# Peptides against a protein of PDB entry 3QIS, part 187

Target 1, 334 residues: chain A of PDB entry 3QIS
Amino acid sequence: PSLELSRREFVFENVKFRQLQKEKFQISNNGQVPCHFSFIPKLNDSQYCKPWLRAEPFEGYLEPNETVDISLDVYVSKDSVTILNSGEDKIEDILVLHLDRGKDYFLTISGNYLPSCFGTSLEALCRMKRPIREVPVTKLIDLEEDSFLEKEKSLLQMVPLDEGASERPLQVPKEIWLLVDHLFKYACHQEDLFQTPGMQEELQQIIDCLDTSIPETIPGSNHSVAEALLIFLEALPEPVICYELYQRCLDSAYDPRICRQVISQLPRCHRNVFRYLMAFLRELLKFSEYNSVNANMIATLFTSLLLRPPPNLMARQTPSDRQRAIQFLLGFLL

## One batch from the design tools (peptide; made by RFdiffusion4, then SolubleMPNN)

Design b2_p20_1_s1 (from b2_p20_1, 11 letters changed)
Fold by OpenDDE base, seed 3:
Structure b2_p20_1_s1 (fold): chain B 334 residues (1-334), chain A 20 residues (1-20)
Amino acid sequence: as target 1 above (334 residues)
Amino acid sequence: SLEEIIEEMEKKVQEYLDSF
């Protein structure tokens, strides 16, 4: 069997978080026998492509002189955004198009990723006084390394020994401040806040706005700004309540004094973000007559974002653990 | 300036943190 391919090299320029890009090519059976094609893993890979790439169809059957269109879809989700922001991964891949009883065809995928404040650590964002798109990629790497070291020092209660001239970090990321200050000013009376979905186009505009500027006003509806806050919290590599404290939050869920002590042990940026969000959500609950928001709904929604189980426990989360996690947050909302 | 924007942000965040 043999195929002819209309293209073998694909370039995805300016790939962004949550923005789908598509490139298409044709494959044709120029042989005299039917052929089955499939995208196959390389020798050391478990998958035929990286998590941000998809081929559609990824397999199929072609009669002699038959032609099929294949779409190569690039989409950066929350699962790929952090490794692309750090430059640990890149918009580069090689696809192997295999023919049954035939030869392999290699496709080259290349491009560039544009970093986002979504999927960047709270520690790194607290060190960014400028929009992330104004920060050199080399400096983003240094900021993530420094942020990891400062997180570990904070958890160990180590006094920073070196007064090295590191600029004082922000108390909270400017992006969280912008989102929450907007919602506080404009959305407290918004009916069905955090219950109505935002518009996908508005969400993309909000992401691009936060990545490129420090606006006076965030674009889009209150629903889109509210959903952007949820997406931001979901995309964090480390949740607002660090994984190291997850079990202690569950164990303390019915003792408000111990709950406050657990939060006091968070890294400074995480602790400040948690307190800032709880202050905002308590204020939002005063307007429950207008916004239809209640403490149980908010606690249930934000628990999944703020108090995520660590990866090793994710498959073992019981309904009791979920109820304890909700009860932990309720103690800060009431 | 950028510095004035950051100072205003830090002030507002501190007001929330002091209310906690």
Scores: peptide ipSAE 0.345, ipTM 0.903, DockQ to the pose 0.765
Fold by OpenDDE base, seed 1:
Structure b2_p20_1_s1 (fold): chain B 334 residues (1-334), chain A 20 residues (1-20)
Amino acid sequence: as target 1 above (334 residues)
Amino acid sequence: SLEEIIEEMEKKVQEYLDSF
């Protein structure tokens, strides 16, 4: 069997978080026998491609002189955004198109990723006084490394960080402030807030706006701005409540005094974001007659975002653990 | 300026943090 490929080199320019890009090529059976094709893993890989890449179809049969279109889809989800923001991964891959009893055909994937404030750590964002797209990629790497080291110091040492003449970090990320200040000003009376989904086009505009500017007003509907806040919190590499405190939150869930003590032990940026969000959500709940938002709905929604189990425990989370996590958050909303 | 925007932001955030 043999194949002819219309293209073997693919370039995905300016790849962004949650923005789908597609490149297409044709494969043709130029042989005289039916053939089966499949994308196969390289010798050291478990998957035929990186998590942000997909081939459709990834396998199939071709009759003699048959042609099929294959789509290469690049999509950066919450699962890939952090490693691309840090430059740990890149928009580069090699696909192996295998022909049964035939040859391997290599496809080269290349491109560039544009960093996002989505999927960036709270610690790094508190050091970014400019939009992330104005920050050199080399400086983003340094900011993530420094942020990790300061987080570790903050967890291990109750010692005041030396008031060295370094630029004081923001109390909260500017992106969180922009989202929450917008919702506070414009969305408190919004019917079905956090219950109605946003528009995908508006979400992309909001992400691009936060990545590239400090706007006076966030574009899009209140529903899109609200969903953008949820997406931001979901995409955090570490949840607002650090993984190290997860179990202590569950254990304290029915003692509001212990809950407040657990939150006081968060790194400064995480603690400030948590308090800021709780203040906003308590304000939003005062307008429940207008926005149809209640404490149980908000606690259920935000618990999955703010108080995530460590990755090694996700598969073991019991209904009791979820209820304790919800109860923990309710103690800050009521 | 960017500095004025940040200062206004920090002030508003502090008002929320003081309400906690």
Scores: peptide ipSAE 0.344, ipTM 0.904, DockQ to the pose 0.767
Fold by OpenDDE base, seed 4:
Structure b2_p20_1_s1 (fold): chain B 334 residues (1-334), chain A 20 residues (1-20)
Amino acid sequence: as target 1 above (334 residues)
Amino acid sequence: SLEEIIEEMEKKVQEYLDSF
């Protein structure tokens, strides 16, 4: 078997969170026999590509002189955004196009990623007084490392040593403040808030706005701003309630006094964001006659975002665990 | 200034945190 490839080098410039990019190429069977092609894992890899890359089709049959178009799709989801923001991963890969009983063809993927405040830790964002696109990428790495150390110190009840004249961190990320302050000012009377989806174009504008500026007003509808807050909370590498406290939240779900004690043990940034969100959501619930928002809907929605099971327990979450998680949040909304 | 924007944010956030 033999193939001819129209292109073998692909460059994806300015890759962004949730923005799909596509490159296409053709493969042609220039042999005299039918061939089966497939993208195969490299040695020691479990997958044929990185999580942010996809080939479509990834396998197929070609008759002699047949040609097929293959799409290479680059899409950074919540599952890849954090490792790309830190520069732990990059927009670089090598694809192996294998022919059954044939040779391998190598494709080179390259490009650049533009960092986002989406998928960045709460601790790192509390240290960023400027938009993330104004922060040097080298400094983003340092801020994530420092954030991990502060989280561990806080969970261990270690008093921070007087680390020198480091700028005082924000109480909450400016991005969370901008989203919540906008919703508080303009969306308290919005019918079906958090129930109606935003527009995809408006969501992209909101993300780009928060990554590049400190706007006086967030662009888009109240529904798009509300969904952007949900996307932000979902994309956090560590949920607002840290994974280490997940089981304790479930165990305390019917004791409001113990629930408050568990929240008091969160890292400072996580604790402040949790309290700020609960204060906003309680204010939103005062307008329930106008916005049709109720405590059960809000608790159900925000439970999956704020109180995520640890990755090792995610597949084992029972209906009882979900009900306890909802009850935990209800105790802060009522 | 950026400092004035940050101070206004910190003040408003503190008002919400004090309401908890």
Scores: peptide ipSAE 0.338, ipTM 0.902, DockQ to the pose 0.809
Fold by OpenDDE base, seed 5:
Structure b2_p20_1_s1 (fold): chain B 334 residues (1-334), chain A 20 residues (1-20)
Amino acid sequence: as target 1 above (334 residues)
Amino acid sequence: SLEEIIEEMEKKVQEYLDSF
């Protein structure tokens, strides 16, 4: 069996978080026998491609002289955004198109990624006074390394930073402030806030706006700004309540005094973001007659974002653990 | 300026943190 490929080199320029790009090519059976094709893992890989790449179809049959279109889809989700922001991963891959009882065909994937404040750590964003697209990639790496070291020192209750050598970090990321200040000013009377989805085009405009500027006003509807806040919190590499405190939050869920003590042990940026969000959500709940928002809905929605189980425990989360996590957040909303 | 935007932000964040 043999194949002819219309293209073997693919370039994905200016790849962004949540923006789908597609490149297509054709494969043709130029042999005299039916053939099966599949994308296969390389010798050291578990998957045929990186998490941000997909082939469609990834396998199939071709009759003699048959041609099929294959789509190569590049999509950076919450699961790939952090490693691309840090430069740990890149828009580079090699695909192996295998032909049963035939040869392998190699496809080269290349391109560039544009960093996002979505999927960047709270610690790094607190050190970032400019939009992320204005920060050199080398400085983003240094900010992530410094942020990791600061988180570790904070968890160890080690001596406060020597206030003299580095620019003072922000109390909260500017991106969280922009989103929450907009919602506080314009969305407290918005009917069905956090219940109505945003528009996908408006969400992309909000992400691009936060990555490239410090706007006076965020573009889009209140629903799109509200969903952008949820996407931001979901994309955090470390949730607002650090994984190390997850079990202690569940164990304390019915004791408001212990709950406040657990939150006081968060790293400074995480603690400030948590308190800022809870203060905003309590203000939003005063307008429940207008916005149809209640404490149970908000606690249920934000629990999956703020109080995530550690990756090793995610598959073991019980309905009781979920109810304790909701009860923990309710103690800050009521 | 960027400094004035940051100062306004820090002030508003502090008002929320003091309400907690």
Scores: peptide ipSAE 0.340, ipTM 0.903, DockQ to the pose 0.816

Design b2_p20_1_s2 (from b2_p20_1, 12 letters changed)
Fold by OpenDDE base, seed 5:
Structure b2_p20_1_s2 (fold): chain B 334 residues (1-334), chain A 20 residues (1-20)
Amino acid sequence: as target 1 above (334 residues)
Amino acid sequence: SLEEIIEEMERKVQEYLEAF
């Protein structure tokens, strides 16, 4: 069997978080026999492509002189955003299109990624006084390395050495401040806040706005701004409550005094973000007559975002663990 | 200025953190 491919080189320019890009090509059976095609893993890979790439269809049959369109879909989710922001991964791949009893055809994927404040650590964002798109990529790498070292020093209760004139970190990321200050000013009376989804176009505008500017006002509806806050918290590489404290939060869930002690042990930026969010959510709950928001709904929603199980425990999370995690957050909302 | 924006953010965040 043999195929003719209309294209073998694909370039995805200006790839962004949550923005789908598609490139299409045709494959034609120029042989005299039916053929089965499939995308196959390279020798050292478990999958035929990187997590941000998909082929559709990824397999199929072609009769003689049949032609099929294949879509190459590039989509950066929460699962790929962090490694692309750091430059650990890049918009580069090689796909192997295999023919049963035939040849392998190689496809080259290339492009560039535009960094996002979504999927960047709280520690790195507290060091960024400018929008992330104004920060040189070399400086992003340095800020992530310094942020990792500061987190480790904080967990070890090491006093920060007065290393040189490094600008004092922000108390919270400016992006979290912008989202929460907007919701506090404009959304406290919003009916069905955090219950009605935002618009996808408005969410993309909010992400692009936070990546490129410090706006006086965030664009979009209150629902889109509220969902953007949820997406931001979900995309964090390390949750607002660090994975190291997860089990201690569950164990303390029914003792408000121990819960406050556990939160006091968070890294400074994580602790400040947690307290700031809890203060905002308590204010939002005062307007429950207008916004239909209650403490149980908020605790249930934010538990999956703020108090995530470590990846090694995620498959083992019991209904009891979920209830303890909800109860832990309820102790800060009531 | 950028500095004035950051100072206002830090002030407002501090008010929330003191109320916690």
Scores: peptide ipSAE 0.365, ipTM 0.905, DockQ to the pose 0.809
Fold by OpenDDE base, seed 3:
Structure b2_p20_1_s2 (fold): chain B 334 residues (1-334), chain A 20 residues (1-20)
Amino acid sequence: as target 1 above (334 residues)
Amino acid sequence: SLEEIIEEMERKVQEYLEAF
């Protein structure tokens, strides 16, 4: 069997978080026999492609002189955004198109990723007084490494040593402040806030706005700004309540005094973000007659974002653990 | 300026954190 490929090199320029890009190519059976094609893993890989890439179709049959279009889809989800922001991964891959009883055909994927404040750590964002797109990629790597070290020191209750000329970190990320301050000013009376989905185009504009500027006003509807806050919290590599405290939050869920003590042990930026969000959500709940928002709905929604089970426990979360997590958050909303 | 925006942000955030 033999295939002809219309293209073997693909370049995905300016890849962004949650923005789908597609490149297409044609494969043709220029042989005299039917053939089966499939994308296969490389010798040491578990998957035929990186998590941000997909081929559609990834396998199929071609009769002699038959042609099929294959789509290469690049999409950076919450699952790939952090490693791309840090430069640990890149928009580069090699696909192996295998022909049964035939040859392997190599496809080269390349491109560039544009960093996002979405999927960046709270610690790193507190060190960014400028939009993330103004920060050199080399400095993003250093900020993530420094942020990890500062998180560990904070959890150990170690006083930061040297007053080196490092600019004082922000109390909360400017991006969270911008989202929450907008919602506080303009969305407290918004009917069905956090219940109505935003517009996908507006969400992309909000993400691009936060990545590239410090706006006076966030573009889009209140629903899109509200959903952007949820997406931001979901995309955090470490949830607002750090994984190390997850079990203690569940164990304390019915003791408000212990709950507050657990929150006091969070890293400074995480603790500040948690308190700031709880203050905002308590204010939003005062307008329940206008916005149809209640404490149980908010606690249920935000618990999945703020108090995520550690990756090793995710598959084992019981309904009781979920209820304790909700109860923990309710103690800060009521 | 950027500095004025950051100072105003830090002030407002501090007000929320003190009210918690």
Scores: peptide ipSAE 0.371, ipTM 0.907, DockQ to the pose 0.761
Fold by OpenDDE base, seed 1:
Structure b2_p20_1_s2 (fold): chain B 334 residues (1-334), chain A 20 residues (1-20)
Amino acid sequence: as target 1 above (334 residues)
Amino acid sequence: SLEEIIEEMERKVQEYLEAF
């Protein structure tokens, strides 16, 4: 069996968070026998491609002189955004198109990723006074490393930062401020806020806006701005409530005084973001007659975002743990 | 300026953090 490929090199320029890019090529059976093709893992890989890449179809049969179009889809989800933002991963891959009882055909995937404030740590964002696209990638790496070290010092209750020479971090990320200030000004009376999905085009515009500028106003509908806040919180590499405090939040869920003490132990940026979000959500709940938003709905929605189980416990989360997590958050909304 | 925008943001965030 043999195949002819119309293209073997693919370049995905300016790949962005949640923006689908597609490149297509044709494979043709130029042999005299039917053939089965499949994308196969490289020798040390578990998957035929990186998590941000997909082939469609990834396998199939071709009769003699049959041709099929294959789509290579690049999509950076919340699961890939953090490693791409840090430069740990890149838009580079090699696909192996295997022909059963035939040859391997290699496809080269290349491109560039544009960093996003989505999927960047709260600590790093608090050190970014400029839009992330204005920050050199080398400096993003340094900011993430420094942010990790400062988080660890804060958790260890080590000596206050020497006030001297480093620019004071923001109290909260500017991106969170922009989203929440917009929602506070314009969305408190919005019917079905956080219940109606945003528009995908508007979400992309909001992401691009926050990555590239400090706007006076966020573009898009209140629903799109609200969903962008949810996407931002979901994409955080570490939840607003740090993984280290997850179990203590569950254990304290029915004692509001202990809950407040647990939150006081968060790193400064995480604690400030948590308090700022709770402030906004309590204000939003005052308008429940207009926006149809209630404390149980908000607590249920935001608990999955703010109080995520550590990855090692995610598969073990019980309905009781989820209910405790919701109850923990309710104590800040009521 | 960017600095003035950031200072105003920090001020507003501080007002929220003091109110709650």
Scores: peptide ipSAE 0.364, ipTM 0.904, DockQ to the pose 0.766
Fold by OpenDDE base, seed 4:
Structure b2_p20_1_s2 (fold): chain B 334 residues (1-334), chain A 20 residues (1-20)
Amino acid sequence: as target 1 above (334 residues)
Amino acid sequence: SLEEIIEEMERKVQEYLEAF
């Protein structure tokens, strides 16, 4: 069996978080026998492609002289955004199109990724006084590495080594401030806030705005700004409540004094973001007569974002663990 | 300036953190 491919090189320019890009090519059976094609893993890979790439169809049959269109879809989700922001991964891959009893055909995928404040650590963002698109990618790597080391030092109660002439970190990321200050000013009376979905076009505009500027006003509806805050919190590589404290939050869920003590042990940026969000959400709850928002709804929604189980425990989360996690947040909203 | 914007952000955040 043999194939003819219309294209073998693909370039995805300016790939962004949550923005789908598509490239298409044709494969034709120029042989005299039916053939089965499939994308196959390279040696030592578990998957035929990186997590941000997909082929559709990824397998099929071609009769002699048959042609099929294949779509290569690039989509950066919350699961790939962090490694692309840090430059640990890149928009580069090689796909192996295999023919049963035939040859392998290699496809080259290349491109560039544009960093996002979404999927960047709270620690790194607290060191960014400028929009992330103004920060050199080489500095993003250093900021993530330094952020990890500072988090570990904070958890270990290690005395900070003399802060050399490093600029003082922000108390919270400017992106969190912009989102929350907007919602506080304009959304406290918004009916069905956090219950009505935002518009996808407005969400993309908000993400691009936060990545490229410090706006006076965030574009889009209050619902889109509220959903952008949820997406931001979900995309964090380390949740606002660090994984190391997850079990202690569950164990303390019915003791408000211990809950406050657990939060006091968070790294400074995580602790500040948690307190700032809780202050905002308590203010939002004062307007419950106007916005139809209640503490149980808010606690249920934000628990999955702020208090995520560690990856090794995610598959083992019981209904009791979820209820304890909700109860933990309720103690800060009431 | 960017500095004035950041200072105003830090001030407002501090007000929320003191109210916690």
Scores: peptide ipSAE 0.358, ipTM 0.904, DockQ to the pose 0.800

